# Peptides against a protein of PDB entry 8HF1: the designs that were tried, part 173

Target 1, 320 residues: chain A of PDB entry 8HF1
Amino acid sequence: NVMLYATKPTEVMVSFPHQEQVLTVTRLISAEIEKFYVSLDLMNIGVQPIRRSKSLQCLRDPSKKSFVKQLFNDFLYQMKEYGIYAASIAIISLIVEFDIKRRQAETLSVKLMHRTALTLCEKIRHLLVQKLQDMTYDDDDDNVNTEEVIMNFSTPKVQRFLMSLKVSFADKDPKDICCLVFVERRYTCKCIYGLLLNYIQSTPELRNVLTPQFMVGRNNISPDFESVLERKWQKSAIQQFRDGNANLMICSSVLEEGIDVQACNHVFILDPVKTFNMYVQSKGRARTTEAKFVLFTADKEREKTIQQIYQYRKAHNDIA

## One batch from the design tools (peptide; made by RFdiffusion4, then SolubleMPNN)

Design b2_p21_5_s3 (from b2_p21_5, 11 letters changed)
Fold by OpenDDE base, seed 4:
Structure b2_p21_5_s3 (fold): chain B 320 residues (1-320), chain A 21 residues (1-21)
Amino acid sequence: as target 1 above (320 residues)
Amino acid sequence: RKKREEELKEFEKTGYILIPD
């Protein structure tokens, strides 16, 4: 039994200022979503036909309203935690999802509900894009995907994350990079993926260095109900990362579920480490020589974060 | 641009805080 001495990664903290971006646009968007919730609660969508699979029924709000609210709540979270630029990517995912749900609607009332949600998403998209354009000096350059725009409309956390990528990976050989980025929410994986694609494309030092991929957490809904497409996509994404065709993987709790990935040299924890399991599983992926485990924390929470890491280290050493 | 380059250079020097053992 060669106990491969797991090389302990260097644990690093990156602090960011807690700036509430008091943007009028974010307040307007929040107020529009709140008004929509009032309207949504008044919508009579009738009793949805109970699809015979008893197991799925417990998670499906028979009204389908809870799912609509969940998507907008996740969007509001992404806008707050990652900024307006990330929100402009996140809203596209909502548009796609509500359009699918609108087309799949079995009743006119449900179709109308998803249509109303879609109309709100388009309004939000226009407000976000307009705000991104207000900072482009050239009225003719519709390119809201510049490094400058991305940085200016990202939260301090995301700014520090992007700076960390640039400092860590500028002009490096892509083969020497195996990076994981952990986020809490499955929808954040897609949002940060879209942001990173645009950032990498707009950053010459990273354009041919980082090839991102993402993995969304398995739905807590039985694996049987994951779309065949989503499962195929996840398998493809993992395989690309294993084959070295992707060298940066954005993931949620998926890697906690025993997905086999290679040893990584960088692990970024973009969201707070909330559990011991998340700490152990994510840190346990940073197994190469000189591996880095990077935590992002608000300046005000720096000490609390350090103390939490010491508690997790102690608990891990007591089990090992 | 210059401000962002200065911010990046400062971040390269001071942005990473080692969590001691």
Scores: peptide ipSAE 0.443, ipTM 0.932, DockQ to the pose 0.773
Fold by OpenDDE base, seed 3:
Structure b2_p21_5_s3 (fold): chain B 320 residues (1-320), chain A 21 residues (1-21)
Amino acid sequence: as target 1 above (320 residues)
Amino acid sequence: RKKREEELKEFEKTGYILIPD
């Protein structure tokens, strides 16, 4: 049984202060989304035709309103959890999605709903970009993608994550690096990827060292609506990581889907470990002799996180 | 910049907490 000789990774915890970034812009954005929800509830979009999938299971297309609210709730979560800089990237994904849904709208009422959501996203994008620019003293360099701006407008968790990457990988050979970063949500995966591209490009010690990719899990809502583009992207991203053309991969729940990735030297868990399966699967990817398994926790949750890891270790040893 | 370099050096020394076996 080849599993018996797997070198156990070194398990490391990084703590971060629980600081609520109380920015006026964050409160304004939250209030605009709440006002939009009130208006959305009053919109008459009619009875949506149940798309008859060929399988007799009428997958109730989640009410088109519920999907709009889900995307904005995910955005609000990302803004709170990762900061304003990450939110400026996340809002672009909403703009793209609502523009697609607006063009695909079968009724004028649904088209108007998605247009109103899109208009709100453009307003939010403007507010975020303006706030990022207000900290750049030099009028001539409109480039909000500096290491300083990224760090200042990121949450303490993201700051400690970026510091951990710099400490772990500064001036190393790219060939010696195989890194996984796990996040909980599909949309967070894309957002953190965009943040890392800009951070790596702005950080000389990492620019020629780290080449990031991302992989998102299959959309449980409709396997048929996974765009041919998303499936092609996933295949390309995993192949680049296998070929060594990418050495850092950001994943959301990918291991549960049976996607085989190589053994890694570093595994970062950016979000809380919620399940025993996630713990075992993610830890099981850190298989090199000097492999590190790094967890991020709020200072207030440090003791709870340690106890949860001991419970998972015990449960894993009882099965092995 | 100096404050961040100091914070990074402090993080290199104390930022990683080993979870004992």
Scores: peptide ipSAE 0.417, ipTM 0.926, DockQ to the pose 0.746
Fold by OpenDDE base, seed 5:
Structure b2_p21_5_s3 (fold): chain B 320 residues (1-320), chain A 21 residues (1-21)
Amino acid sequence: as target 1 above (320 residues)
Amino acid sequence: RKKREEELKEFEKTGYILIPD
């Protein structure tokens, strides 16, 4: 019995300062969303016919208002947690989703609701892009996708994450890299993916080193909105990562759903580890020699994070 | 740019904290 001594990955913490975004633009955007919620609550959308399809649909807000609020709340979270630059990418996903829903609307009232949401998203997009442009001193360079702009308009968490990528992967052979990046929310996968594409393209040391992909979990709430395109994209992204055509995969809880991925040498946990299962599964992907398991934490939460990791280590050793 | 290069160099030295056993 070759006891495969499962080489325990090196567990590392990266701390970041807690910075509240005191930007006028973020306050203005938040206030516009709150005004929209008041307006949304006053909208009479009528009783939507409960489509008698299977059991899980009963949790759909018959007004579809809760879903609209969820998307804007997820956007507000991304703007707060990842910054204005990530928010400028995240808002595009909302625009796409509301445009699809506007076209699929069965009633004029629902169509109008999604149109109003879409109009707000376009306003938010303009406010974000304008703020990114106002800080480019070069009036002639419309390129809001520079390393400097990305870094300046990202939260300290994202700045430390990008710095960690640069330190870990600068001038490495792409074949020697198998990296997972775990995030809490499915929409964060898309916005961090878009951010990384732009960052890698603007960073010469990473441009030919990192090829990112993302995985988004199945939408358990709305299998109907899991477009055939999203399912095809997910299969393609997984295959590219297996074939080594992508060497950095951004994922949420998707790896819990039985997606078989190779052993990785880097695992980054960008958001707090909330469950023992997430800890075990994410850490269990860092199985190569010299594998690193990197946690990101606010400075104020450092001690609490360390204690939580010790509890998870103990619980893991008691089961093994 | 120089400030970011200095911040990166500092981060390379001190940014990673080993979680002890």
Scores: peptide ipSAE 0.446, ipTM 0.933, DockQ to the pose 0.791
Fold by OpenDDE base, seed 1:
Structure b2_p21_5_s3 (fold): chain B 320 residues (1-320), chain A 21 residues (1-21)
Amino acid sequence: as target 1 above (320 residues)
Amino acid sequence: RKKREEELKEFEKTGYILIPD
């Protein structure tokens, strides 16, 4: 029994100042979403048949209104947690979802509901893009994708994350990099992926160094509701990461039990570690000799984060 | 740009805090 000494990763913390982005545009967007919720509550979309399927499908509000609110609440969270640049990418995911739902609508009332949501998303997109353009000399959409715009319109957490990538990986050999980035929410994977693509493309020191991919964990929603496209994307992304064609993977869940992912040299936890299982499984991917396990925390939560890590370390040692 | 380069150099020195054992 070769006790493979599980190489204990170096656990490091990156702190960031807690800044609420008090932008007029974010207030306006929040107010427009709140106004939309009032209008949405007044919409009569009819009684939807409760599909009595015993499976965890129960969380689809039969009214479909809660799903609409969930997507906008997820967007508001991303705008708050990652900034208006990430929000400009996140809103595209909502546009795609609402356009699909609009086309799949069985009734005119449901079609109108999704159309109204889509119209709001396009308004939000315009407001965000306009605000990003205020910092650019050229009105071209491509000009908002600069390192400077990305950094200026990202939260301190995202700024520190991007700085961490630059410091860790500037001018390195791509083959020597195996990086995981864990985020809490499924939709965060897509917007952080889009942000990273633009940031890497605008950062010469990273352009030929980092190749990002994203993997969304299987929704606890039946695999039947994952689009065939999403399943194909996930399989392709995992394969590219295994083959070394991608060296940075963004994940919303700890890679489901049984996804064989390579030993990584960097694991970034971009969002707070909420569970012992998330801690153990994410840390367990940092298995190279010089592996780093990087936690991001607000300065005000630093001590609480440290104490939580000590509790998780203790609990892990008591099980091992 | 210069400010960002200075912030990056400072971050390189002080940005990573070891969580002690």
Scores: peptide ipSAE 0.439, ipTM 0.931, DockQ to the pose 0.765

Design b2_p21_5_s4 (from b2_p21_5, 10 letters changed)
Fold by OpenDDE base, seed 5:
Structure b2_p21_5_s4 (fold): chain B 320 residues (1-320), chain A 21 residues (1-21)
Amino acid sequence: as target 1 above (320 residues)
Amino acid sequence: VKELQEKLEEFKKNGYELIPD
C-alpha cells in the first residue's frame, strides 16, 4: 500500500504594510461618487416593470439604483485595495457595463440614470490617467503601462504580489508553471487580469513566461444579463488553462461551483481567506510535490491570519 | 529602476514567511 501521501503544499505568508494612500485624486473621486449617490437618490425613475424572471433578487431593488451603487462601491474597494493603477483598469469595466445598461434601458429615466453614471466614470478615468501621466517626467512617452508606473501606483499588497510573481517565475519554462490566483470579488478578476497583462508585457523576465487568464463565476444577481459572451469566455478560459495555452488563472469563488482545473504548483490568495471551504478548495489545488500556497496579509492582521490558518488546518485534519 | 531592484532584492530575502506546522 503506497499511501501516496498527497504532498501538503508549502504554506507561505507575505505581509504588507497597511498604508492608506490618501491621495488628493482618491479623495476627489470618492467625493464625486458620494455627490452622485445624493443625486441618484433624488432621481425619480418610476415604477420598473417587474420582469417575471424567477430570480428572487430582481424583487429586492426594482429601482436598479442599488446595482449602480454596487458597481461604484466595488470600484471604490478596488481603488482602496489595489491602488490607482488597478482603478484605471477597473473603471473601464464600469464604463462597459453602464453603456450596456444605457442601451438596454426600457425608460428614458433609466437611460438618463445610466448615462449620468457613465459620464461620472469617464471623468474618473480622466482623473486616474492624468495622475498616472504626472509621474512620467518624459512628456514624450505616454506609456503609463511601464513596470515603474504599475509598481508606484499599486498598493503594498499588489506590489508584493507582483514581486512574488517575478521572484517565483522569472526566466522559467512556461510549461513548468501552473498558477492559480484567488480574489474575493468578481470585478477584481478582470482588474487584476488587465494589470497583469500590462505588467507582464513591461517585465522582460515574465513576457514569454506567464500567460494569464481569468475566470468569473455566474452573476447570481442578474442571470438574465449573464451574457452568452461571459459564458463563452469562461469556457474558453478554462480550456486554454487545461490545454496549457494559459499558465496563470485568476479566479473568484468559481472553483466552489465544481469547475475542475488541473493540479497546480502555485496558489496565491490575494485577498483574505474568509471561509474554511475557500481554504480547503484553494489549498487542495496545490497538489504537485513542490506546490506553494501563498497568503497575503496586512502586518496588523498577521497574527489573526496565522491563528485562522491553524484553525483551518486542525478542522481539515479532523475531517480527512 | 534602482529603487525597484533594491526593493525586489529585499523582498527575495525577507518577503516570505513560512507558516509552521
Scores: peptide ipSAE 0.496, ipTM 0.939, DockQ to the pose 0.774
Fold by OpenDDE base, seed 1:
Structure b2_p21_5_s4 (fold): chain B 320 residues (1-320), chain A 21 residues (1-21)
Amino acid sequence: as target 1 above (320 residues)
Amino acid sequence: VKELQEKLEEFKKNGYELIPD
């Protein structure tokens, strides 16, 4: 038994300034969503028939209104945490979801609710894209996907993350890279994936080096709510990452379910480590000799983050 | 472009902090 001494990864912190993006466009978008919530609360969508599947009942707000609010709240969170550029990608996921829900609507009232939500998402998308175009000379959609636009319309956290990728991986052999990026929320995986695709394509030093994939968390409550497409995508993404056809994987809590991924040389924690399990499992993927475990923290939370990591290290050493 | 490169060089120098044992 070669006890592979699990070489403890080098734990690194990247601090970023806490900047609230006080942009007029973000205030306008927030105000439009708030107005929509008032309108949504006044909408009579009728009593939805309670389909008796016990596991499905807890997630079905019988009004379907809470799900609509959840998606917009997740969007507002992504806009705040990752910036306007990330928000322009995140809104597309809402458009897709509300169009699906609009088509699946059993009643005219529910169809109208999802149509109103969709119209708001399209308005938000136009406001975001217009703001990204303020830095471009040409009205072509491709011009908003430059390294400069991505960096300038990203939060300091995302800027530091992108810089970390460039510093860590510029001109490296793609075979020598096995990178995990952990995010808290399911929808953030898709958003950061889209951002990374555009950033890598706009960055010559990374274009042939990084091949990203994403893995969205299983809905803990029922595999039946996961679209067959999402499950197929997850299996394909994991397989591509195992085969080395992808060398950067964006994950949410999926690795908590014991999905076996290869030993990685880089693990980035883009969002705050909220649980001991998240710390142990994410850190436990950084198993190569020179593995790095990189945490992103706001400057104001730096000391709290360090103390939390020491508590987790102590707790891990008491169990191991 | 120059500003991004300057920020990148600054980040290479000062962007990473080791969390000591």
Scores: peptide ipSAE 0.493, ipTM 0.939, DockQ to the pose 0.765
Fold by OpenDDE base, seed 3:
Structure b2_p21_5_s4 (fold): chain B 320 residues (1-320), chain A 21 residues (1-21)
Amino acid sequence: as target 1 above (320 residues)
Amino acid sequence: VKELQEKLEEFKKNGYELIPD
């Protein structure tokens, strides 16, 4: 019954050029990760007890080589999709995760595997920070967080997203803003959150206007102590957004699980809409009279994206 | 700085496309 009275949001598309930022540093980092995978495959970590539980949990065992490769593959995806600046934030999450796993390692071989992964992450971090500093005249770490550095080391998609935030929210009253940002991956929520904190702090017209938070899905949580902290943090972030103490929420597919948030006036879809459920649930959050639903698409995929939205509109009208 | 402002002003004019009904 909630579907009957929802004002349809204005659906808007933002196109961006498909430029692979082929920087020498991104090629170097990719080559170092590939060399590490060859070395990782040669590491004898012993026969891990195959817990024969047919559950998808076995691929996410923190002691397995597959999990180490998954984290670096997710990092490579973020560097490609969001740029070097977002990658400099994303690598910190890998450093923290590998340090925890190194400490929790039951065997010397597993401890060594996580130590070698951590050493590679520190090398990658140094290469990224050095590249961000190439645009700064001063060696001060604070100079890498300027609007100019963030924009120049972000992909065209992220540049269009940041410009969309300036155009939509510059010098507005914070109380009149309720914004959702949808991303595909769990780890993208954290790196885009860190990018937005630095961008808002460096952008005077957004400073004291936007207060971001993020949400992460339950299905990727380690079952241990991290799961309790993440659940507490998730509840706090939702409450801050409900109370108006935060006015921009970054979400993955978590809102498909029926997390009740207030009616929003802006919904940004930063990554491609892959499912009808994602389309309906995300669009269904843009419920104010002047609400905007904003899609980001590569120029080469513009026509395909429009056709996909028409198919979803038709399917939605046939059910309503 | 100036180049970013020019890109922002171009984006304000041409950056948004309404998806037709």
Scores: peptide ipSAE 0.486, ipTM 0.937, DockQ to the pose 0.738
Fold by OpenDDE base, seed 2:
Structure b2_p21_5_s4 (fold): chain B 320 residues (1-320), chain A 21 residues (1-21)
Amino acid sequence: as target 1 above (320 residues)
Amino acid sequence: VKELQEKLEEFKKNGYELIPD
């Protein structure tokens, strides 16, 4: 019995400066969303008949207002945590979702609510794209997807992440790369995926090296057509990663359930490790020889992050 | 461009910290 001593991954921390660069555009967007919430609360949507759809997790808000607010709150979080460039991608997901919900609306009042939300998303998209273009001399949409624009309009965390990818994977053989990127939120997977596609395409040293995919956790069995597409995408993405057709997988923390993903040589934790389970599961994917487990932390939270990792190491050793 | 390269070279030197055992 060769006890394959599962070589413990090298645990690495990447610190980033905590700069709350509150740009004028981000303040304007936040104020427009806040005004929209006031207007949304005043909207008479009526009591929608509770569709007794057996899926327990539908937030039983008969008004569907809480769902609209959740999406905008998730967007505001992404804009804060990842920056304006990431927000320009994240807003597209809201546009798609509100257009679907507008088309599926059973009442004129609900249709109007989703239309108003959609109109706000288009305004936000315009404000974000205009701000990205302020650094480009050319009005062409393709010019906003440069390495320079992506880096300058990303948060210090995302900048360090992109630099970490460039340092770790420049001039490597794609077959020698098996990378996981963990993020907290479902919508962040799509956002970071879109950002990485554009960054890799704009970065010659990575263009033929990294092939990203994203995976959303299983638990969102929405009965909607979108959930069928997402399930198909998830299966395809996992298969491509297993077959080596993709070598970087972006995952939400909801991967708690038993997805048999290959042993990886790099695991990046882009968001704070909030739970012991997330630590054990994500670290447990870094199983190759010389595997790296990379944590991103704000400089101000560095000591707290180290202490939390020591607590998790201790707790893991007490269970093992 | 030059500023990004300078940031990358600084990151190569100082960007990674080993979490002690």
Scores: peptide ipSAE 0.488, ipTM 0.938, DockQ to the pose 0.738

